# Peptides against a protein of PDB entry 5TDY: the designs that were tried, part 28

Target 1, 88 residues: chain A of PDB entry 5TDY
Amino acid sequence: EKKIDGRRKAAVLLVALGPEKAAQVMKHLDEETVEQLVVEIANIGRVTPEEKKQVLEEFLSLAKAKEMISEGGIEYAKKVLEKAFGPE

## One batch from the design tools (peptide; made by RFdiffusion4, then SolubleMPNN)

Design b2_p15_6_s3 (from b2_p15_6 with Y2M V10I L14E)
Fold by OpenDDE base, seed 3:
Structure b2_p15_6_s3 (fold): chain B 88 residues (1-88), chain A 15 residues (1-15)
Amino acid sequence: as target 1 above (88 residues)
Amino acid sequence: DMFEKVVDAILKVEE
């Protein structure tokens, strides 16, 4: 599988969430990070199925590692992201 | 990294 940098993965994830959810997420980020993400999103181009799969898998892995949400929350997030990315 | 920051933000929204 191809290596994807953090900025690219972040842009892919935010675009997949849609503009409404992405806006809510960016309210929790510092101004500099938001500006960088906007640039990455603007230049996202084509997102491959492989990229979508890698981003989703790493998201779930990080979410579990942080233990910031319950297991039920992880499952909910998984369903939201899978629906957002669409069938692969 | 930037991806981890975004993940943390997503988790805050869902909480």
Scores: peptide ipSAE 0.680, ipTM 0.922, DockQ to the pose 0.734
Fold by OpenDDE base, seed 2:
Structure b2_p15_6_s3 (fold): chain B 88 residues (1-88), chain A 15 residues (1-15)
Amino acid sequence: as target 1 above (88 residues)
Amino acid sequence: DMFEKVVDAILKVEE
């Protein structure tokens, strides 16, 4: 697998969440980070299936590692992202 | 990195 830049992964994830959820997420970020993300989203172009897979896997890995969400929350996140990215 | 920041923010939204 090719390594993907963190900014790119963030943009892919936010786009997948949709504009309403993405806006809610960005309300919890500092202004400079938001501005950088907006630029990345504006220049996202085409997102490959491989990128979608990597973003999903790393998101779930980080969420589990931080132990901030229950197993049920992880499963919910999987379902949301699956609907957003589509089946592989 | 930026991706970790976004993930942390997502977790806050889902609280």
Scores: peptide ipSAE 0.687, ipTM 0.921, DockQ to the pose 0.739
Fold by OpenDDE base, seed 4:
Structure b2_p15_6_s3 (fold): chain B 88 residues (1-88), chain A 15 residues (1-15)
Amino acid sequence: as target 1 above (88 residues)
Amino acid sequence: DMFEKVVDAILKVEE
């Protein structure tokens, strides 16, 4: 798989979550990080199916690693995010 | 990296 820049992945994920949820997430980030993310989101352009897949997979992996979501919760999150990203 | 920061933030929102 082709490596994707972390900033790019972050922007893709936030856009997929929708503006309301993305806003809530950004409240937990420092101002500099938010500014950088806004720039990335503004220039996101087209997101490839491969990018979407990689972002989803890494999100689930990281979420599980932090042990903040149960196995069932991860499976649910996967379904939600897949719909958010689209059918590809 | 920035992606990890965002994921961490997402989990905090859900918490």
Scores: peptide ipSAE 0.687, ipTM 0.921, DockQ to the pose 0.775
Fold by OpenDDE base, seed 5:
Structure b2_p15_6_s3 (fold): chain B 88 residues (1-88), chain A 15 residues (1-15)
Amino acid sequence: as target 1 above (88 residues)
Amino acid sequence: DMFEKVVDAILKVEE
């Protein structure tokens, strides 16, 4: 698979979550990070199926590793992201 | 990296 830049993956995920959720997320980030993300989101362009897949997989992996979300939470998150990205 | 920061922020919102 093609290696995707972390900034790019972040932008893809935030856009998929929608403007309301994305805004809530960005409130937990420092100002410099937010500014960088805004630039990436502005230039997101078209998201490939490969990018969507990698973002989903890495999100689930990181969420599970941090143990900040239950097993049920992971399943929920997966369903939310699948719906957000549309049919694949 | 930036992606991990965003994921961490998402988890905080969900909590």
Scores: peptide ipSAE 0.682, ipTM 0.922, DockQ to the pose 0.755

Design b2_p15_6_s4 (from b2_p15_6, 4 letters changed)
Fold by OpenDDE base, seed 3:
Order: sequence, then structure tokens, then C-alpha cells
Structure b2_p15_6_s4 (fold): chain B 88 residues (1-88), chain A 15 residues (1-15)
Amino acid sequence: as target 1 above (88 residues)
Amino acid sequence: SMFEKVVEAYLKVLE
């Protein structure tokens, strides 16, 4: 698999969440990070199925590792992202 | 990483 840049993965995730949820997420980030993300989102272009797969897999891995929310919450997020990415 | 930051932020939104 082609390794995806972290900035690229972040943009893919935020676009998948949609503008409303993406805005909520970015409210938790510092200004510099937000500006960088806006640039990445603006230039996201085409998102490949492989990119979607890698983003979802790494998201789940990080979510479980951080132990910030319950497994049920992680499962919910997984469903949201899968639906947002669309069927492949 | 930037991706990790975004993930943490999203988890806070979900919480």
C-alpha cells in the first residue's frame, strides 16, 4: 500500500465528516493547525478507495489506543465514516 | 501528527 501523508489523511477524514462536523472538530484545534487543514481540504481533489481504507483503519487504531471513548462510541464513529465514504 | 490531532478532536466531539 502507498503510504499516505498525515495531513492528507486528516483532510480526508474531515471531508468525510462533512462541513458541520468538520467545523466542530476544528474548534478543538489550535489556529495554526486549522489553517493548515483548510489548505489540505481545499486541495483534496480525488480521494481514492485505498486512501479511505487507510484513514478508517488508522482512525480505529488510534481511537482504541487513546481509550478516550467507549468501544460503543468507536463503533458509532466507524459506522459514520463508512457511510460517509460511501460503498466501494 | 496532524491526523492524530484531528482524531483526538473528533473523539472529543463524539464524547
Scores: peptide ipSAE 0.786, ipTM 0.956, DockQ to the pose 0.719
Fold by OpenDDE base, seed 5:
Structure b2_p15_6_s4 (fold): chain B 88 residues (1-88), chain A 15 residues (1-15)
Amino acid sequence: as target 1 above (88 residues)
Amino acid sequence: SMFEKVVEAYLKVLE
């Protein structure tokens, strides 16, 4: 299994969230990061099932580690991403 | 990483 670049994973996540949520997320980021993400999103192309899997798994790991939101909130986010990625 | 920053930002949106 190939490890995915962090910028690539970020782009995959933002696209999965949709334009409205992606915009909200990017408001919390610095200008340089936003500019880099825009480039990655513009060149995202096809997203493989492996990429989707890695993004979801690492997201859940980070979300649990941060303990910034409730378990219910994490579960919600998981469902959102799974819905966006579609069944595999 | 950039991914970690984006995830943290999304968690803030969900708060």
Scores: peptide ipSAE 0.786, ipTM 0.957, DockQ to the pose 0.722
Fold by OpenDDE base, seed 1:
Structure b2_p15_6_s4 (fold): chain B 88 residues (1-88), chain A 15 residues (1-15)
Amino acid sequence: as target 1 above (88 residues)
Amino acid sequence: SMFEKVVEAYLKVLE
């Protein structure tokens, strides 16, 4: 499968979250990072099923590894992203 | 990576 760079994956995730949540997320990031993300989002174009799969899988992996939220919270986030990505 | 930063930020939003 084609590897996706971190910037692309970040853009895919933010778009999936929607503008409201994306804005909340970006409040936690530095200005330079936000500027880069805006560019990536503006040029996101078509998101492939493979990209959606990779983003979801890596998100879940990172979320579990960081242990910043409960399993219930992770499950909620998973459902949000799955709905945003749509069925394949 | 940028993705890791975004994920961490989102996890904070979820708290």
Scores: peptide ipSAE 0.785, ipTM 0.956, DockQ to the pose 0.743
Fold by OpenDDE base, seed 4:
Structure b2_p15_6_s4 (fold): chain B 88 residues (1-88), chain A 15 residues (1-15)
Amino acid sequence: as target 1 above (88 residues)
Amino acid sequence: SMFEKVVEAYLKVLE
């Protein structure tokens, strides 16, 4: 399995969230990071099922590790992303 | 990492 760099994974996640949510997310980031993300998003092209899977898995892992939201919230986010990514 | 930063930001949005 090809390892996806962090910038690519970030772009995939943001695109999956849609423009409105992506904008909300980027409001929490510094200008330099936002600029880098914009470049990655602009060049995202096609997202493979493997990339979607890896992004989702790493998201869930990080979400659980950070303990910033409840397990129920994490489960909700999982469903949102799965729906955004489409059936696999 | 950039991905970690984005994830943290998203979790804040969800919170």
Scores: peptide ipSAE 0.786, ipTM 0.957, DockQ to the pose 0.722

Design b2_p15_7_s2
Fold by OpenDDE base, seed 5:
Structure b2_p15_7_s2 (fold): chain B 88 residues (1-88), chain A 15 residues (1-15)
Amino acid sequence: as target 1 above (88 residues)
Amino acid sequence: RRREEEEERRRREEE
């Protein structure tokens, strides 16, 4: 696996979420982090299907590890996968 | 819930 940079992973995730959901996530971040993410999104270039898959899988694993604290992160991540890859 | 946990375990075994 190619080790994707954490800033690039965040940009790929936000683009995969679409503008409305990405804006909702960014409302919970500090201003400096939002500015950094906007720069990374602007410079994202081409996202490969493999890179998008890897970022979404890592995000799902992190959301599940936090599921013991938040009854909402995984249903959200599932709805992102269903929109990004179709229902299997 | 159990099927989704098994599918996640399979993905971690394929990485």
Scores: peptide ipSAE 0.029, ipTM 0.541, DockQ to the pose 0.035
Fold by OpenDDE base, seed 1:
Structure b2_p15_7_s2 (fold): chain B 88 residues (1-88), chain A 15 residues (1-15)
Amino acid sequence: as target 1 above (88 residues)
Amino acid sequence: RRREEEEERRRREEE
């Protein structure tokens, strides 16, 4: 399997959530992280069905492992994005 | 937290 970069995974996830849910996630991120995400979304190009499937399956598995299905996929998406784009 | 994430990763690599 091709290892997808963490920044690309986050952009694929936000595009897959759609504009309304993506905007709700980004409202809880810092301005620098939002700017980085907007650049990655603008440069995403074509997302393959395989990349989209892999990113959503990874997201769903991590959401299940954390029992975060009860808090909705948005709170989990925030924590993934903060880890992917947060300061090293 | 890290142990559960690592166990779930192992289960996915075994499928």
Scores: peptide ipSAE 0.019, ipTM 0.512, DockQ to the pose 0.032
Fold by OpenDDE base, seed 3:
Structure b2_p15_7_s2 (fold): chain B 88 residues (1-88), chain A 15 residues (1-15)
Amino acid sequence: as target 1 above (88 residues)
Amino acid sequence: RRREEEEERRRREEE
């Protein structure tokens, strides 16, 4: 598998969520993180089906590991975005 | 947190 950059993973996720759900996630992030995400979305270019699949599978699996398959797909997306932009 | 995420990553690499 190609190692995808964490910032690019976040942009792929937000694009995959669509504009309404992406906006709902971003409303709960700090302004600096939102600005970074907007830049990454603007520069996303072409997302391959394989890249989208890899990103969504990684995400779904982190959601399962955290027992976060409750009706809060937004709280999950926040924690992943914070982890993608936060220090390792 | 990191250990649980790493254990779950390892389980998926074994499937």
Scores: peptide ipSAE 0.026, ipTM 0.503, DockQ to the pose 0.050; fails the geometry check
Fold by OpenDDE base, seed 2:
Structure b2_p15_7_s2 (fold): chain B 88 residues (1-88), chain A 15 residues (1-15)
Amino acid sequence: as target 1 above (88 residues)
Amino acid sequence: RRREEEEERRRREEE
C-alpha cells in the first residue's frame, strides 16, 4: 500500500461522505481546520478507487477499534480530521 | 489509542 498524507486522507474522506455529511462534520471543527480542509478538497485532484478504498477501510477500522460506530459517523469523522490536521 | 490502531491493523492483515 502507498502511504497517503493525513491531510489528503481527510479530504478523500470528506468527499466520500458527500457534501451534506461533510458540512455536518465541519460544523464541529475550528475555523482554521475548516479552511485547511476546504483548500485540501479544492486541490484533491483525481482520487483513485484504491486510494478511496484504503482511506475508508482505515476509517472503518479506527471506528471499530474505538467502538465509536455507536456514536455516529460524524463524531468519529471529527476525531479523524483532528488527527489528520493536528500536530504531526 | 496507537495500540488499538495497530491491533486492528494486525487483525485485518490476518483476515
Scores: peptide ipSAE 0.022, ipTM 0.539, DockQ to the pose 0.041

Design b2_p15_7_s3
Fold by OpenDDE base, seed 5:
Structure b2_p15_7_s3 (fold): chain B 88 residues (1-88), chain A 15 residues (1-15)
Amino acid sequence: as target 1 above (88 residues)
Amino acid sequence: KKEEEEKEEKKRLEE
C-alpha cells in the first residue's frame, strides 16, 4: 500500500462520505481547519479507486472498533483531519 | 479475536 499524505487522506475521506456526512464531520472541527480542508478538497484532482478503498477501509476499521459506526466514523474522521491540519 | 485486531489497528491509526 502506498502511504497517502494525511491532508490528501482527509480530502479523499470527505469526498467519499458525500456532502451530507462530510458536513456533519466538519461541524466538529474549528473554522481554520475547515478552511484548510475546503482548499484540499478543491485541489483533490482525481481520486483513484485504490486511494478511496484504502481510506474507507481505515475508516471502517476504526468505526467497527467502536461498535457504533456513526460515532466511530466521526471520531476517526476527526483524527484524520486533526493529523492533516491540526497544530504542528 | 477479530474485534481485538480491529481495536489494535484503530490504536495504530490514532498514533
Scores: peptide ipSAE 0.116, ipTM 0.642, DockQ to the pose 0.021
Fold by OpenDDE base, seed 2:
Structure b2_p15_7_s3 (fold): chain B 88 residues (1-88), chain A 15 residues (1-15)
Amino acid sequence: as target 1 above (88 residues)
Amino acid sequence: KKEEEEKEEKKRLEE
């Protein structure tokens, strides 16, 4: 499996959530992070089913390892994005 | 069952 860039992973996740859920997540992020995510989404190009699957599996694995799945939905997605887009 | 919770959360993210 090819390593996916962390910023791209975040963009893929937001696209997978759809515009309404993605907007709800971004409302809980800082402005700088939102601006960066918007740029990544704008430049995402084509997302393959394989990339989408890989990203979702990686994020769910991370959430499972940290017992964060119980928060569910938007709160879970927010925390996943914060980790994917955090300072490198 | 964490595996079932992971599967349900994956489904919610894809909806």
Scores: peptide ipSAE 0.120, ipTM 0.675, DockQ to the pose 0.018
Fold by OpenDDE base, seed 4:
Structure b2_p15_7_s3 (fold): chain B 88 residues (1-88), chain A 15 residues (1-15)
Amino acid sequence: as target 1 above (88 residues)
Amino acid sequence: KKEEEEKEEKKRLEE
């Protein structure tokens, strides 16, 4: 399995979540982070089935391990995005 | 081992 860049992984996740869930994640993030995510989504290009599968499996695995499967693991998605796009 | 790895990754993400 190829290591996916964290920013790309975030974009893949948001697209995979769909517009409603993606919006629910983004409304809890700061404006700067949202702008960065929008840019990543706009530049996502082609998402391979393998990338999508890998991102969703990692997301679901960690969401299950956290017992945070409520609402499709949105709380985990928020944390991932905050860590990926927060101040380095 | 997999569950432990997932818990460690979760912990790293939450810190």
Scores: peptide ipSAE 0.106, ipTM 0.603, DockQ to the pose 0.025
Fold by OpenDDE base, seed 1:
Structure b2_p15_7_s3 (fold): chain B 88 residues (1-88), chain A 15 residues (1-15)
Amino acid sequence: as target 1 above (88 residues)
Amino acid sequence: KKEEEEKEEKKRLEE
């Protein structure tokens, strides 16, 4: 299984969430993080079905493990973004 | 058993 870069995972997730949910996540992030995410999304290129599946499976696993079956898994998306784009 | 597997997968993702 190919290791996906954390920044790429974040971009794939946001695209998979769609514009409405992605915007809801981004509203909770700082300006610098949002700028970085926009760049990653702009440069995402083609997302393979395999990459999308992997990212969503990781998402679902985290959502289940935390019993955070909330609408759209926004809390997981925040954590992925914080890990990928948070302070080094 | 499924919950344990999900926790292990979560741990790998958080590392």
Scores: peptide ipSAE 0.113, ipTM 0.656, DockQ to the pose 0.020

Design b2_p15_8_s1 (from b2_p15_8, 4 letters changed)
Fold by OpenDDE base, seed 1:
Structure b2_p15_8_s1 (fold): chain B 88 residues (1-88), chain A 15 residues (1-15)
Amino acid sequence: as target 1 above (88 residues)
Amino acid sequence: MEEFKKLIEEAQKRV
């Protein structure tokens, strides 16, 4: 398995969710984060099925692990995506 | 959290 950049993981996730569901998530993000995501999505290039599977499994695993710590699916997604664009 | 899990599960079905 190849290491994937956090910003790329966020972009892959949104693309994998599809436009409707991605929009539902992005409407809860601030404008700066949305702009960063748009740039990443625009430059996502080729996403292999393996990379897509890896990213989705990682986020699902994180969601399950944090189930007792945080509430709200959209709120969690917001936190994950915002942190992906934090300091490297 | 359930909503987010559901979104990922649906996305996984399309892979």
Scores: peptide ipSAE 0.076, ipTM 0.677, DockQ to the pose 0.057
Fold by OpenDDE base, seed 5:
Structure b2_p15_8_s1 (fold): chain B 88 residues (1-88), chain A 15 residues (1-15)
Amino acid sequence: as target 1 above (88 residues)
Amino acid sequence: MEEFKKLIEEAQKRV
């Protein structure tokens, strides 16, 4: 597997989810995070099926690891995406 | 969490 930048992971996730699902996630994010995501999506270029699979599996694994957390899926996605744009 | 997992699973079906 190739190491993927956290910001790129977030952009790949949103693209993989499709525009409708991506919008559902983004409407719950803060303005700064949305702006950063838009920039990453604008520069995403080619996303291979392999990269999509890798990114989706990583986020799914994160969700499963936090299975006992009693928070909504969108709220959790918000936290994950905000972290992706945090300090490296 | 389930909602997010479902989003991922649906996306996986399209890859």
Scores: peptide ipSAE 0.070, ipTM 0.677, DockQ to the pose 0.056
Fold by OpenDDE base, seed 2:
Structure b2_p15_8_s1 (fold): chain B 88 residues (1-88), chain A 15 residues (1-15)
Amino acid sequence: as target 1 above (88 residues)
Amino acid sequence: MEEFKKLIEEAQKRV
């Protein structure tokens, strides 16, 4: 569907998780990632249900594709978010 | 990984 950049996808994911879970994830992110993510969230604007569905499905698909990896939710979320804000 | 999947699925339920 509509192409969404990685930084926005990360922000949408975090918002979709809700404030409590998002906070728990952010506690495990490095400072640079948190700073970048906070800026992205601050400028997220409107997130449509369609965009949320798309983003969540993408990350779920990634998780299913890598289902042999045994990692906790927070740790994997950390890696995903760090990748979104890593070097291009 | 399973925990992450559950987080996503829980978020999906709210959409």
Scores: peptide ipSAE 0.166, ipTM 0.753, DockQ to the pose 0.052
Fold by OpenDDE base, seed 3:
Structure b2_p15_8_s1 (fold): chain B 88 residues (1-88), chain A 15 residues (1-15)
Amino acid sequence: as target 1 above (88 residues)
Amino acid sequence: MEEFKKLIEEAQKRV
């Protein structure tokens, strides 16, 4: 599998979720993160099925690794996406 | 977390 940068992974995830569910997640993100995501989504270009599968599997694995932590779905998604756009 | 996992699993079904 090809290496994908964190910002692109976040954009691919939101596109994969579809506009309705992506909007539900984004409304809980901070303003700065939303602005960054919009830029990445606007410049996402082509997303291959392989890239989509890779990104979804990675985020699913991250969620499963933290199953012992009690956090709501949206709150967890917020933290994951905010970290994706944090300092590299 | 569980809701987020379900969102991902639903997205996976559409690939």
Scores: peptide ipSAE 0.080, ipTM 0.681, DockQ to the pose 0.055

Design b2_p15_8_s2 (from b2_p15_8, 7 letters changed)
Fold by OpenDDE base, seed 1:
Structure b2_p15_8_s2 (fold): chain B 88 residues (1-88), chain A 15 residues (1-15)
Amino acid sequence: as target 1 above (88 residues)
Amino acid sequence: MDKFKELIREAQKRV
């Protein structure tokens, strides 16, 4: 498996969710995060099925490992994306 | 996390 940059993982996740779910997430993000995400999506280039599978499995594993108060998928996706584009 | 897992499962169906 190849190491994937966190910002790229966020972009791959959003694209993999599809236009409808991606829009639902993005409308809850701040303008700065949206701008950075748009740049990453615009420059995403080729995304292999293997890369998509890897990214989705990583986020699924993180979700399974956490035992937090139940929250919606959009809420968690928002947190994930905001962290990906926050200060490194 | 259940709803997020569902989002991921739906996305996995498209891969």
Scores: peptide ipSAE 0.241, ipTM 0.810, DockQ to the pose 0.052
Fold by OpenDDE base, seed 4:
Structure b2_p15_8_s2 (fold): chain B 88 residues (1-88), chain A 15 residues (1-15)
Amino acid sequence: as target 1 above (88 residues)
Amino acid sequence: MDKFKELIREAQKRV
């Protein structure tokens, strides 16, 4: 598997969640993080089937492990985004 | 937020 940049991974995940769930995630992030995510999504280009599969498999695996599937992936997505764009 | 939702919808065509 090719390593995917964390920021790109976050963008792919939000797009996969769809507009409603992605918006819910975004409402919980600070303005700077939101702006960075918008840039990543706007510049997502083409996502290969392999990239999408990898991101979704990682998401499903982690969500299942934390029993967070019922949360619709929102809580996990928030954590991914915070790690990718939050202050280091 | 509506503009963001549209951005996501457009991006979905690429994912």
Scores: peptide ipSAE 0.589, ipTM 0.926, DockQ to the pose 0.736
Fold by OpenDDE base, seed 5:
Structure b2_p15_8_s2 (fold): chain B 88 residues (1-88), chain A 15 residues (1-15)
Amino acid sequence: as target 1 above (88 residues)
Amino acid sequence: MDKFKELIREAQKRV
């Protein structure tokens, strides 16, 4: 299993969520984090099915561990991404 | 926001 950079994982997640859900997540992130994510998404290149699966499973596991699974995955994604780019 | 959504749509072709 190849280790994936955390910023790349975040980009893959947002792309997987789709434009509407990703936009809702971005509205709750600070400006610097948003800018970083835009760069990562713009430079995502090709993502293998294995990478996509790994990323989604990781984020789902985090959501389950924190009992934060929400409808559509938006609420947990906000908190996970804030933690990844700006640990509070 | 519309430009961001378009960026996501383009990226979806690669994920």
Scores: peptide ipSAE 0.580, ipTM 0.924, DockQ to the pose 0.760
Fold by OpenDDE base, seed 2:
Structure b2_p15_8_s2 (fold): chain B 88 residues (1-88), chain A 15 residues (1-15)
Amino acid sequence: as target 1 above (88 residues)
Amino acid sequence: MDKFKELIREAQKRV
């Protein structure tokens, strides 16, 4: 398993959601996060099925680990993406 | 959190 950069994971997730759902997530993100994410998506290059599967599984695992949280999908996605572009 | 899991599962179906 290859380590994937957090910013790339966010971009892969957004692309994996498809344009409609991605747009719904993006409109709930702050402007700075959107700008950063757009840059990552623009430079995403090739996303292999393996990488996509890995990213989705990681986020699913995180969601399962925090299953007691009753946040909506978009709201949690917002937090996940903001975290991906937070300070390292 | 269930809605986020569903969102991910739907994305998984697109792989």
Scores: peptide ipSAE 0.180, ipTM 0.769, DockQ to the pose 0.051

Design b2_p15_8_s3 (from b2_p15_8, 5 letters changed)
Fold by OpenDDE base, seed 5:
Structure b2_p15_8_s3 (fold): chain B 88 residues (1-88), chain A 15 residues (1-15)
Amino acid sequence: as target 1 above (88 residues)
Amino acid sequence: MDEFKKLIEEAQKRV
């Protein structure tokens, strides 16, 4: 399994979700994070099926591990994506 | 959380 940069993971996820669902998620993100995501998506280049599968599995695993009773799906996505573009 | 899981699962089906 290849190591994937967190920012790239976020971009791969959004692309995988498709434009409509990605837009729904991005509506809940801060403007700076959205701008960074757009840049990453623009420069995503080739995404292999293996990489896509890996990224989706990682996020699904994280979602299953966290028992966020009070947080909806969008709130979790917001936290994940904002962290991907937070301070390095 | 369930909504996000569903989004991921749907995306997985399209890989």
Scores: peptide ipSAE 0.124, ipTM 0.730, DockQ to the pose 0.057; fails the geometry check
Fold by OpenDDE base, seed 1:
Structure b2_p15_8_s3 (fold): chain B 88 residues (1-88), chain A 15 residues (1-15)
Amino acid sequence: as target 1 above (88 residues)
Amino acid sequence: MDEFKKLIEEAQKRV
């Protein structure tokens, strides 16, 4: 499996979710994070099915691992995406 | 958390 950086993972996730669901997530993010995501999406280039599968499985695994935490789905997605664009 | 899981599961169906 190829290593994917956090910023690319976030962009791949949003693209994989589709425009409607991606918009539902992005409306809960701050303007700075949205701008960063837009840049990453604009420069995402080619995304293979294997890369999509890898990214989705990683985020699903994280969600399952933290199932005991009382958080809404949107709030969790917000935290995931904000962390992806945090300090490297 | 259930909402996020469902979003991912729906996306997985399209891959």
Scores: peptide ipSAE 0.140, ipTM 0.736, DockQ to the pose 0.056
Fold by OpenDDE base, seed 4:
Order: C-alpha cells, then structure tokens, then sequence
Structure b2_p15_8_s3 (fold): chain B 88 residues (1-88), chain A 15 residues (1-15)
C-alpha cells in the first residue's frame, strides 16, 4: 500500500464517481477549491485499479466511521473535498 | 451518510 497525497485522493475520488456525479459535487464547492481540483484532475495521470480501490475504501471507511452523523451524499463529499485541500 | 456510502459503492462497481 502506497501513501497517497490528500489532493490526489480527492481527484481520484471525483474521477471514480464519474463526470455527472463529480459535477454535482463540484457545483457546491467554492471557486478556489474547484480550481485546485481541476488542476489536480488534469494532472492525475494514470490511476491504477489498486490506487482507485485504496482511495474508495478509505473514503468508505471514513463514511462508516461517521455513520451516526446525518449527512447527505453531496454535502459530505463537499466537506471531504474541502478537507483534502485544507492546510497540511 | 447513507447517500455518500452509496455513491462510493457505486463507484466501486466500476473498478
């Protein structure tokens, strides 16, 4: 298992969601975050199946860990992505 | 949270 940059994880997630669902998430993000994500996606290069699986499992684990919190899919995705581009 | 899990699970089907 390789360590993945938080910004890269966000890009991998959005790509994995597909363009329609990714757009639904991104339309709720602030302009600066969208710009950062677009750049990251543009430079994502090759995403291996292993990396994709790792990222999705990580976010799924986070979702399950916070299962008691009532959040919509888009709203939670928004928070996750904002966190990914927050201070390191 | 259920909706987000569903989104991820749907994405996992495409791996």
Amino acid sequence: as target 1 above (88 residues)
Amino acid sequence: MDEFKKLIEEAQKRV
Scores: peptide ipSAE 0.160, ipTM 0.752, DockQ to the pose 0.052
Fold by OpenDDE base, seed 3:
Structure b2_p15_8_s3 (fold): chain B 88 residues (1-88), chain A 15 residues (1-15)
Amino acid sequence: as target 1 above (88 residues)
Amino acid sequence: MDEFKKLIEEAQKRV
């Protein structure tokens, strides 16, 4: 398993979701986060199936770990993606 | 949360 940068993880996730679902998520993100994501997506290059599987599994695991809290899907996605671009 | 999980699961089906 290769270590993946947090910003790249977010970009890979959105690309994996597809343009329609990615747009639905991004419309709920703050302007600064959207701008950062656009840059990362524009420079994502090649994404291997292995990398996609790794990223999706990680975000799914994070969502499951928060199963006891009551946050909407979009709101949670917003927080996850915003944190991915926070201080590292 | 469940909605986000479902989005991920649908994406996983395409990998």
Scores: peptide ipSAE 0.108, ipTM 0.708, DockQ to the pose 0.056

